Peptides against a protein of PDB entry 6J54. Designs and how they scored, part 148

Target 1, 223 residues: chain A of PDB entry 6J54
Amino acid sequence: NENLFASFIAPTMMGLPIVTLIIMFPSLLFPTPKRLINNRTISIQQWLIQLTSKQMMAIHNQKGQTWSLMLMSLIMFIGSTNILGLLPHSFTPTTQLSMNLGMAIPLWSATVFTGFRYKTKTSLAHFLPQGTPALLIPMLVIIETISLFIQPVALAVRLTANITAGHLLIHLIGGATLALLNINTMTAFITFTILILLTILEFAVALIQAYVFTLLVSLYLHD
Target 2, 42 residues: chain B of PDB entry 6J54
Amino acid sequence: QFQFTGIKKYFNSYTLTGRMNCVLATYGGIALLVLYFKLRSK

## One batch from the design tools (peptide; made by RFdiffusion4, then SolubleMPNN)

Design b2_p17_4_s3 (from b2_p17_4, 12 letters changed)
Fold by OpenDDE base, seed 1:
Structure b2_p17_4_s3 (fold): chain B 223 residues (1-223), chain C 42 residues (1-42), chain A 17 residues (1-17)
Amino acid sequence: as target 1 above (223 residues)
Amino acid sequence: as target 2 above (42 residues)
Amino acid sequence: MFEEISKIYNFLISLLA
């Protein structure tokens, strides 16, 4: 790495961007089952997918469960890309705001349009919380309208900021441990311990952010 | 569940229809205000 | 043993930094 932000630069090979290959790589990690009893790895993956699917789709009606395939593919994609991004000297596409906006805006718009198409009364009523005093109705409707349009931006920024900040912290603490190794081994050991704890935390954050992103899209669909 | 009469029957913050009508009334009011200022400036 | 620990330590730092 030439600088602190070098890991966030889109990689190129022979002048051609290989970002497309990196984005498509997680699909190779989840092969389709061909047997009634698969190997241990595929069985565990299918079991995890079924568990997450049951948990996320439990809040949806029969019509909302039609989005199960899309939401499950989304969480698997974001989760796998985030985990792969924690590998040394790897590039994470989810650190790019353009990538996350490219996912957030279409999914958000699809959920909003689906809500207005099939549940128009409920969707319009969502702009006014129940029990609002009459004098605050116009102001609150405006605020809720603004809040609706901020949702896709907040969704993308949340994912980008959490993943990017985590990577930056790992690089900074890692660089600090390397620098302190030549100065004081005791302080280097402390910083290395922090680095290990932070790395474990980032693994959890990588999965949580994928879940939160997909869950929020699911909740917008439910509303 | 809620017993409303008069204007509160159609414009309330408790019923689904009442909330929808309040939202539509708010947007309609804003649209009329924008239209008023647009016509006034012309 | 200390040399091996140091090698692992430096290797892990180099991977993460």
Scores: peptide ipSAE 0.011, ipTM 0.660, DockQ to the pose 0.013
Fold by OpenDDE base, seed 5:
Structure b2_p17_4_s3 (fold): chain B 223 residues (1-223), chain C 42 residues (1-42), chain A 17 residues (1-17)
Amino acid sequence: as target 1 above (223 residues)
Amino acid sequence: as target 2 above (42 residues)
Amino acid sequence: MFEEISKIYNFLISLLA
């Protein structure tokens, strides 16, 4: 059981934390293009960025499109870190709730304050859904207020929980597979197949969570 | 277009202004209640 | 051949465990 959580401990080398290096490593995978016709890898990356940017910025006005750079960097960062975290014996910073809260709270606060600054009336009106019966207005306003403050927490916990749970499942099933190898090879094969399928799923989850995280931030900005 | 008259013109759940006023009224009411209980306890 | 497959299998499992 102790080995299961070893992957979530902040890695240190010679007493020095190497978390900073791990966080910075994904940036090396996305070089800036210098040519009109780039390498295939860079072209694919740029194409993906353009697609995601087009989809996410479609709901925003011109002022909201100023956040495109930050949102794209966010999705690339979270996505790359999550994918790299699926490598064997790797540390995923996004499994740390502190990391995700550190991203969620400032971004959420920025979106909320931006909304109150430029769209005060709309932002205040957002606490009351349209068409609410008069008797439910006070209670619903309170609930929506609480809901607003839960948003950054939910955003961080969602990412943390999904990534962490996925890693734990991979480790558990992996360990079970190893244990079953000495008992029954056939059952071990089945378990290994499940492990492969789960790993594929976790790759998808890694990307989806990055997208959802960024999308929700974008959505909060739009509201 | 919803035509509201009287109090419903300012406090409704269909217009932006009405919704805003409802929210402000709710917060104001809560604040007054809190103040009332604080003053009562003294 | 089966032994080699078994080795690869064990190696892959060891990477994931």
Scores: peptide ipSAE 0.000, ipTM 0.646, DockQ to the pose 0.013
Fold by OpenDDE base, seed 3:
Parts: C-alpha cells; sequence; structure tokens
Structure b2_p17_4_s3 (fold): chain B 223 residues (1-223), chain C 42 residues (1-42), chain A 17 residues (1-17)
C-alpha cells in the first residue's frame, strides 16, 4: 500500500475517472420485477423495500407519502453503495463529503421549502418551542435558526465520518496485522480476529447509516 | 385553550399564531438592528 | 498444510489492508 488514504482516492482508468460508473453500478443490482412470483433475490429485495417503506411512511400523511419513491431510492442507493464499498479494493463514493453534502443540502432544502410553502405558520412556529418564557424568546429563536442550518451539515458529516472512519479502521488494523505476522504470530491472530469482528460491525454500520440518513430526511419532511 | 388578551394575544409562546409572531418579531428586530448599524457606519 | 494456510491467511489480510 502506498499510503493509508489510497482507498479514498478517486479511481481512474487510462486517465479517465470511473467514479460515474461506480455510482451507477448499484442500479444494476435492483432490477424491476416483471413476474407475479419473482426470483428469491428479487423477492427479498421487494420485501425489504416494503418493510422500510411501511416504517418510514407511517409517520407521514398522504401528501407526505408522495416522497416515498425518493426516500426509498435514497436508502437503497446509500445502502448499496456503502455495502459495496466494504468489498476489498473498492471505492466508496459516500466517503466523499462532497457527495454527501450534494445529497443532504438539496433534500434538506426541499423539505424546508415544502414546509414553508404548505405549512407556513407551523414551520415558523417551530423556531420557538411551546411554553418558552418571554425573556428567552429572542435567544431561543436564534439558536433554533442556527440549529436548522446545521442539520444538512450534520447529516452529511455523520454519514461521511462513520463510513470513512470504518474504512480507515479496517485498513489500519489490517496493516497492523500484517506487520505483526513477522513479530508475533499469536498477536497477529488476535488482531485478525478483531479485524473480522470490525468488518462485521462495519456491514451493520453501512446499513444503519443509510437508514439514519433517509430517516432524518423523512423526519425533517414531517416537521 | 389559553385565553390571552392585549399584546399577549398576538405575542405568546403557547399559541401557534403567537409563536409565529414572536419569531417574525425577532427576525424583524435583528434585521432592523443590522440595518441600523450598516447605516450608522456610513 | 501450514504453509498453505499461512498463504491464505496472508492473502486475506492483504485484501483487507
Amino acid sequence: as target 1 above (223 residues)
Amino acid sequence: as target 2 above (42 residues)
Amino acid sequence: MFEEISKIYNFLISLLA
């Protein structure tokens, strides 16, 4: 390995970036079903989509359920890219903060503007919690306004930090395991066991972060 | 439901309209303060 | 057998590192 951060460099083939192909690759894993009784893999995919859709749309009204397609596509995209990124010698686009901000900011803006358009009074009232003492109203409104603008940044950074930290930890422990093989085989075996456990954890984190990202966007839409 | 009279009817932290007016008043006050300092600096 | 196992072990670690 050239450096610890080599896995985060955008891959190029013949001087041309292939990031676009990597981003589009997850779409090939989810084909549109055409049969009444589909294959096992497609059936499992549909089952998962239905479960997540049912859970996320349960808190929304009929108008809010219009966002179901977008939210489901978002969770499938982020989840699939995160899982594929855990494969050896794979590049994970979600480790790039620019990509996550590019997803978070428009979605957050859309939810905020939708709220102001259809529920102007309620949206403006959310800047002031109910029952606030009169003297604290100006300060609390300012704090809540700042909190609102931090939401898209927090959403993007959370996803980026968790995925990036996981990848770095896998590479670091993997490198340490290789180094320890020449020093102490027993210690290398212990670190390898930790690496396996960490890899399993990162698979869970990859799915959880996709779910949390989509859920928070959904919650912002509800508010 | 809370029954407010006078200024508290329009500016309160318990009703939806009251909270909205408080938020608008806060933003308006900040905007006026910023405008005042900008005009004063000239 | 031990040599082959060690090769597989090193290969798996190298894929993750």
Scores: peptide ipSAE 0.000, ipTM 0.661, DockQ to the pose 0.013
Fold by OpenDDE base, seed 2:
Structure b2_p17_4_s3 (fold): chain B 223 residues (1-223), chain C 42 residues (1-42), chain A 17 residues (1-17)
Amino acid sequence: as target 1 above (223 residues)
Amino acid sequence: as target 2 above (42 residues)
Amino acid sequence: MFEEISKIYNFLISLLA
């Protein structure tokens, strides 16, 4: 079923890959304010950014809040790319595991290394939960170490799986709806209703996954 | 507050320093085991 | 009217499929 995964193939135009342009496109949707009183669209965007920034930075101390710009840019990027990916016949870069790993691994490593640099004792102590029985200490330390290394993979796979699965479902149900139109209009209407509901859900998932990804990175930074 | 004496003062799962020392000891033990097997194989 | 509704319906489905 190559047709099912055709939407996930990197698009080319005139033989040239345009993935870079697609990745940069969301940046055009968020213009910087140039006036004291901005238009309504920019004002709403800035309000949303401030709201999310306030919420995400609430868990961080002053030193951790230095990462606000990076985290906000991350959530805006992932969120915008995910939402734009829901447009018909659009390519979503975040459906590519390589893309998400490319974001997850550096950010995870940066947070881990930052933790070790500024809070070495606390970071090392995190490998052993408080109150662990003495006999379980070696095993638990190993498990916690493995858990640490799974974190970037989990971040990437979670985002990739959720977005990819959503796109596949929309495609499958959409195709089924088209096929059923010629067979039974009533069943086609039901499947179409499901498709609409799923699409609405995927819009929510797109934003939630962006938030979760950024939040988890933020939490790793906080630890 | 837990007051530990002896070896438990340095190796415990309740204090920050104790947890750190336990982690370091675990990694050190693993490193020594790996080193032992490498030296044994040669 | 029903034909127009059907056209809109098919168009919407085609966008999502």
Scores: peptide ipSAE 0.005, ipTM 0.656, DockQ to the pose 0.013

Design b2_p17_4_s4 (from b2_p17_4, 13 letters changed)
Fold by OpenDDE base, seed 1:
Structure b2_p17_4_s4 (fold): chain B 223 residues (1-223), chain C 42 residues (1-42), chain A 17 residues (1-17)
Amino acid sequence: as target 1 above (223 residues)
Amino acid sequence: as target 2 above (42 residues)
Amino acid sequence: MFEEISEIYKYLIELLS
């Protein structure tokens, strides 16, 4: 039991938590370009950032594009931390619900507040879907209000659950593979194949969850 | 482009203003109910 | 929890700068 969840414990060095260093480490992987023609790695990185930026900001008007820097930094942070978390014996900060709530709640509140400030009529009207029968209006408004307040929680839990579940599955199947090596080599090979496929899936999930998290924040801003 | 008359002009689920008014009316009604029960308990 | 929240804020601010 301790071995299963040991990877999710915040690491310490000499009694001091090093979570701060782990969180700040991804920033070192994204240096600012200094030359007109950069090396291949930086060029690919900047190209990916531009593509994602164009895709995410396509749904926003000029006022919404002011959030481009924040949204792009968010997706780069979550994506990099999730990918780095797949390294052996590494700690993934995004597996901590506190961190994800710390990101989700303020971003959600900021988008909701921005919506009420600049698009008050549209934001208020969003509590009632178009074409709702008159008799269902009061109940549906209440449901939409509850749905609004669940959004930040759902956003944080989704990210936490997907990343945590993936790590747990890798550990479980990996442990099973090692145990089966001495029992049945054929079965161990099957489980090892599943482990490889799962690892590939987790790389995709790591990027998708970062994108979905940022996209949902962006969609809340659009509303 | 919907033609609404009477109270449907202000309270409808199709126009932006109508939807807003319905939401405000709902919250207003809930607030009045809460206020009523609070005053009744006193 | 509060420490983790503070660190994420600091990181985001640094990324935005």
Scores: peptide ipSAE 0.124, ipTM 0.736, DockQ to the pose 0.056
Fold by OpenDDE base, seed 5:
Structure b2_p17_4_s4 (fold): chain B 223 residues (1-223), chain C 42 residues (1-42), chain A 17 residues (1-17)
Amino acid sequence: as target 1 above (223 residues)
Amino acid sequence: as target 2 above (42 residues)
Amino acid sequence: MFEEISEIYKYLIELLS
């Protein structure tokens, strides 16, 4: 079991945690363009950013589009960290619930407070769905209030659980594949194929979770 | 457009203002209940 | 308020780490 969870332990070099360096590393992969015509890699990156930005900001008004920079930086950060975390023997910061909560709660609170500040009437009205029968109003308001507070937790746990579970599965199947190499080569080949497919899936999950995380924050802002 | 009269004008689940008032009334009611139990325990 | 929130977050991160 120690080997299974070893990748989730915060790495230290010479007694110093290097988590900060790992967190900062993805930023180096996305240099800012300085020219009108950039390199192919930078152009592709900018194109992807523009596409995602257009899709995410389409639901927002002009005031909501002010958050575009924050949301785009968030998706790029989470996505890049998740992908890099799939590398062998790498540490994924997003597997740490503390980090995800640290991101989710402030962003959630900011969106909620922004809503209450600029759209007080609408925000208060969101605690009661439209068309609710009169008898259910008090209970539903309570439930909706609880639901609001669960949002940041669900946001963080979803990201953490999906990434962590994926890493564990890759490790388990990988270990099983190695163990089966000496027992039955054919079976080992099958498990290895599954491992490859799972790895591809995890790459997709890594990107999707980054998108979902950012999208949900965006949706909370829209409300 | 719904035309509400009386209490339904201020407390309804169809208008924005009505929904807001219902929420505020709910929170106010809960606060009063908590206050009541707190004062009763003393 | 921001400072207080920051302290709470730091505390939570420490607890969960």
Scores: peptide ipSAE 0.066, ipTM 0.723, DockQ to the pose 0.043
Fold by OpenDDE base, seed 2:
Structure b2_p17_4_s4 (fold): chain B 223 residues (1-223), chain C 42 residues (1-42), chain A 17 residues (1-17)
Amino acid sequence: as target 1 above (223 residues)
Amino acid sequence: as target 2 above (42 residues)
Amino acid sequence: MFEEISEIYKYLIELLS
């Protein structure tokens, strides 16, 4: 089990933690454009950013679109870190619950406070669903209040669990594949195929989780 | 859309104002209950 | 975008340190 979770330990080089460098590395993959017509790679990157930005900000009003830079930076950060984390022997910062909580809690609180600040009446009304029977009103208000506080935790845990579970599965199946190579090549081939499929799935999950995380934050910001 | 009279005008689950008042009333009630138990414990 | 992402990274580095 210690070997299983060894990949999630913060890496050190010469006794110094290099987690800071790993976290900063994805930013190097997104250079700022300097020309009116940029390189193909940068153009594709900007195109993707514009597409995602247009899609995510379509839900928001003019005031909500003020958060476009924050949300886009968030999705790019989480997405890039998740994808880079799928590289062999790489450390994924998003597997750390502390990091995800560190992102989820402030963003959640900011959205909640923004809601209460600008739409106090609507925000307070959201604690009570429409059409609730009068007898159930107190209970549902309490439940909705609790649900609100669970949101940042669920947001962080979802991201952490999905990424961590994926890495664990890849590690386990990878280890099983190597072990089966010496026993039965046919079964090893099957497990290897599963490993490839799982890896492809994890690439998708990495992007989806980044999107879902940002989307949920965006939805909390909306109403 | 809905016309409410009396207490239902201020406390309903259909209008925005009514929902807000219900939420505030519930929080106020909980706060009063907590206050009651705290004062009783003293 | 890079500047905004960099700020997020700096913040996260501080949180993880």
Scores: peptide ipSAE 0.090, ipTM 0.729, DockQ to the pose 0.168
Fold by OpenDDE base, seed 3:
Structure b2_p17_4_s4 (fold): chain B 223 residues (1-223), chain C 42 residues (1-42), chain A 17 residues (1-17)
Amino acid sequence: as target 1 above (223 residues)
Amino acid sequence: as target 2 above (42 residues)
Amino acid sequence: MFEEISEIYKYLIELLS
């Protein structure tokens, strides 16, 4: 009888944490191309990476496009970990708020630091929206300052909350389906249908959250 | 394009430089207030 | 400023871990 949060406990084997291995595992799914003409799987992967890279980097100047490798690596990492986390009895590292904050805070700070270093005037001006009435300037500057500090927290919490909530729903509905199999097969079929639909939704959410996370980091870099 | 004269040239919410100066002035004012209360407590 | 922000967030990460 596992509790609802058993899937979120960091797994250990023989007293050693295997979280590091789980985090490194997605990298094995994306091998580097070795041939001019790769197999179908790698070709599709490269095509997807090129498409997403083209779309995300379109908003950046030449200096901002230097972040392409980092941002694409980030989206691939988060996306792969989220999808792998949907496997039964798997541990999803992105459900840990500490991990997501560990990614969000450095990336956010790096983007803010880059903005202040290379475009100080523009970065400082972003604390005051254009066209603000003179009487509201001090208050709005404070609000924008607070908003800036909330950005990394919101980025991490959004990812954590969406993935965690999805996992919990799958476990709850899955457990309910199993319990209803011995009680009422018709009701169990309904809950099973909901479970399938939810699972499909969570696959989409897994990819969307990875994209949104990376996109927002990219947008912060652009601003 | 807006043409500003006087103090509005340096402190406005429409130009990049004006917005920057407003932000700096706001932070400067807050810093002075904090400093005032800190020195008053001593 | 960034170092100070980083320190604050390190504490938050520890609290939320």
Scores: peptide ipSAE 0.068, ipTM 0.767, DockQ to the pose 0.037

Design b2_p17_5_s1 (from b2_p17_5, 10 letters changed)
Fold by OpenDDE base, seed 1:
Structure b2_p17_5_s1 (fold): chain B 223 residues (1-223), chain C 42 residues (1-42), chain A 17 residues (1-17)
Amino acid sequence: as target 1 above (223 residues)
Amino acid sequence: as target 2 above (42 residues)
Amino acid sequence: MFEEISLLYKALVELLS
């Protein structure tokens, strides 16, 4: 069991945690452009950033677009960390619930506070869906209030669970394939095929979870 | 869009202001209930 | 061929595990 969860323990060097260095590492992969025409890699990166930025900010007004820099940095950070975490024997900080809560709670609170500050009527009205029967109004308002407070937890748990579960499955299926290689080659081939498909899926999940996390934060800002 | 009369004008689930008032009324009612039980227990 | 495939499988699984 220790071997299964060894990839999720915080790495240390000389007794000191190097988690901070791992968290800062993705920023080095996105250099600032200096040329009018950059190299191919930077151009593709900037193009992708612009595309995602246009899609994310399309639902926001001018005031909401002020959050574009923060949201784009968030999606790039989570996406890059998730992709880097798929490297062999690497550590993914996003598998730590503490980190995801540390991101989700402040961002959620900031969006909620911003909504109440600038659009108080709309924010308060959001607790009651349109067309609600009069008898169900008090109960539904309470449920919607509880739902609001569950949002940051849901964001953090969703990201943590998806990334962690994916890593665990890769390790388990990988270990099973190794064990089956010495028993039956045919079954090992089947499990290996599943492993490949799962790895491809995890690459997609890594990007999707980053997008969903940022999108939900953006949607909360829109509300 | 909708024309309401009486109490429904201020407390409805269709207009923005009506929904806001319903939410505030709900929270106010809960606060009053909590206050009532708190004062009753003493 | 089977031995080479098995070695490749072992190497890939070891990298992924």
Scores: peptide ipSAE 0.013, ipTM 0.645, DockQ to the pose 0.013
Fold by OpenDDE base, seed 4:
Structure b2_p17_5_s1 (fold): chain B 223 residues (1-223), chain C 42 residues (1-42), chain A 17 residues (1-17)
Amino acid sequence: as target 1 above (223 residues)
Amino acid sequence: as target 2 above (42 residues)
Amino acid sequence: MFEEISLLYKALVELLS
């Protein structure tokens, strides 16, 4: 059914892609603080950013904490885009694998490069887990090397798959509910209840995926 | 604390330096193999 | 009441679809 994937098509207006505007829109929701005591919305936002920054950067040293701005911007961007994507008839950029790869690959490369630059010995040692039997060393080193290169792909695919799957479920259950309205109202009510619960779950998933994506990038930086 | 002697001092899976050397040795071996086959084929 | 709820369900489902 073509309608199932219609929401994932890149939107255009007058033949011009508006994806760029959609991607930039979440930034408008987070204005910079101007006063010592801001309004409630900005205060809550800054409080949340502070909490998440403290939590994520607690494992990093001073050099790693220089990435705080980047990581916080990343989580806010992904989180906001995911949440906004749950709005009716909205387009979620993070459902596009290209978008997520575009974020994952540079960040992964930067973290890996940073690791090799400042902690060369430790970074090289990570290709061999501690306590590995001598006989398995060559094979395991190869596996770990492959695993390293799979990391950016895993980041992108994880985010894409989770967000896309959630959207698909909402569409499927929503469509089923609509179809059942004319057949059995009671069954339609049940499916509608499931839809509501699923939507609530997807809000949580949207935030979790943003956190996981950023956390894994941070973890790669730490290692 | 680990105290290794002989070849285990340089190549072990417990110490940081040992692990690094094992990784480098593995990559070096692979590189040599690739080089060998490349030079052999051409 | 049931008619209103039904209309609300339909509207919400349409919005989410």
Scores: peptide ipSAE 0.012, ipTM 0.653, DockQ to the pose 0.013
Fold by OpenDDE base, seed 5:
Structure b2_p17_5_s1 (fold): chain B 223 residues (1-223), chain C 42 residues (1-42), chain A 17 residues (1-17)
Amino acid sequence: as target 1 above (223 residues)
Amino acid sequence: as target 2 above (42 residues)
Amino acid sequence: MFEEISLLYKALVELLS
């Protein structure tokens, strides 16, 4: 039981936490291009960045597009950390709720405060959906207010829960596969197949969660 | 564009200004209620 | 990406300040 959660414990080396190194490691995978024609790896990376950038910034006006750099860095950071976290015996910082809250709360606050600063009327009006019956106005305003404050929590918990659950499932199915090898090789093969499929799913989840996290932040900015 | 008259001109769920005023009125009402109960408890 | 991450935190602090 304790071994199942060992991967979620902050790693230490010689008594010193190495979380900082783990967080910085993905940065090495994305070097800054210097040439007009880069190598294949950098070209693919830039292409992906441009593709995602165009897709995400399509909903924003010129003022909102100023956040492009921040949003692109965010998606690359979360995506890379999530994928690297799927490596055997690796620590995923995004499994820590504190990490995700540390990202979600400031970003959410920035978007909300920016909205109130530059578009006060629109931001205040956002608490009341259009076409609301008069009798439901007070209740909906309260609900929307509560909903606003739940957004950063939901954003962080969603990422944390999905990544953590995926890791746990991989460990559980993996452990079951090993246990079944001594009992029945056929059943072990089935569980192993499930493990492979689950691993593929987790890779997809890792990317999707990164995208969703960034997209929601972007969406909040748009509102 | 919707044309409203009277109170609906300032408080409606369709126009941007109307929605804003409704939100402000709601918060103001809640604040007044809280204040009322606090003063009443004294 | 390191520069971008650094800019991310810097931008967040700047926006919140």
Scores: peptide ipSAE 0.076, ipTM 0.713, DockQ to the pose 0.186
Fold by OpenDDE base, seed 2:
Structure b2_p17_5_s1 (fold): chain B 223 residues (1-223), chain C 42 residues (1-42), chain A 17 residues (1-17)
Amino acid sequence: as target 1 above (223 residues)
Amino acid sequence: as target 2 above (42 residues)
Amino acid sequence: MFEEISLLYKALVELLS
């Protein structure tokens, strides 16, 4: 049981936490272009960033597009950390709920406060959906208020749960595959196939969760 | 287009201003209730 | 990206402060 969660323990080297270095490592994978015609890798990265930026910012107004840099940095950070976390013996900072809460709460609060500052009437009216019967107004306002406060928690837990569950499944199925190799080769092959499929799925999940996290933050900003 | 008169003009679930007023009224009511119970406990 | 992440971190720190 202890071995299952060993991968989620913050790594230390010589008594010093390496978490900071791991968090900063994705930045090395995305160098800034210095030439008009960049390398193929950098060009592809820039192309992907531009595509993602266009898709995400299409929902926002001109004022909301001011957050494009932050949102794009967020999706790149979460996406890169999630993908790098799928490497063997790697530590994924996004598996830590504290990390995700540390990102979700400030971003959520910033979007909510920004909404109240620039669109006070709309933000206050958002607590009451249109067409609500008069008798249900107080209860619905309370529910919507509670829902608002659950948003950052749900945002963080969603990312944490999906990434953590994926890692756990990979470890469990991987361990089962190794154990079954000595018992039944056929069953081990089936389990290994499932492991490969799961790994591919986790790569997709890693990117999707980064996108969903950033998208939801973006949607909260739009409201 | 909805034409509201009287109290419904200020408190409705269809207009932006009406929804805002309903929300504010709800929060105000809750605050008054909390204040009432707080003062009652003293 | 490093600059962008740095800006994000600075923004987050500013929001937390």
Scores: peptide ipSAE 0.055, ipTM 0.720, DockQ to the pose 0.191

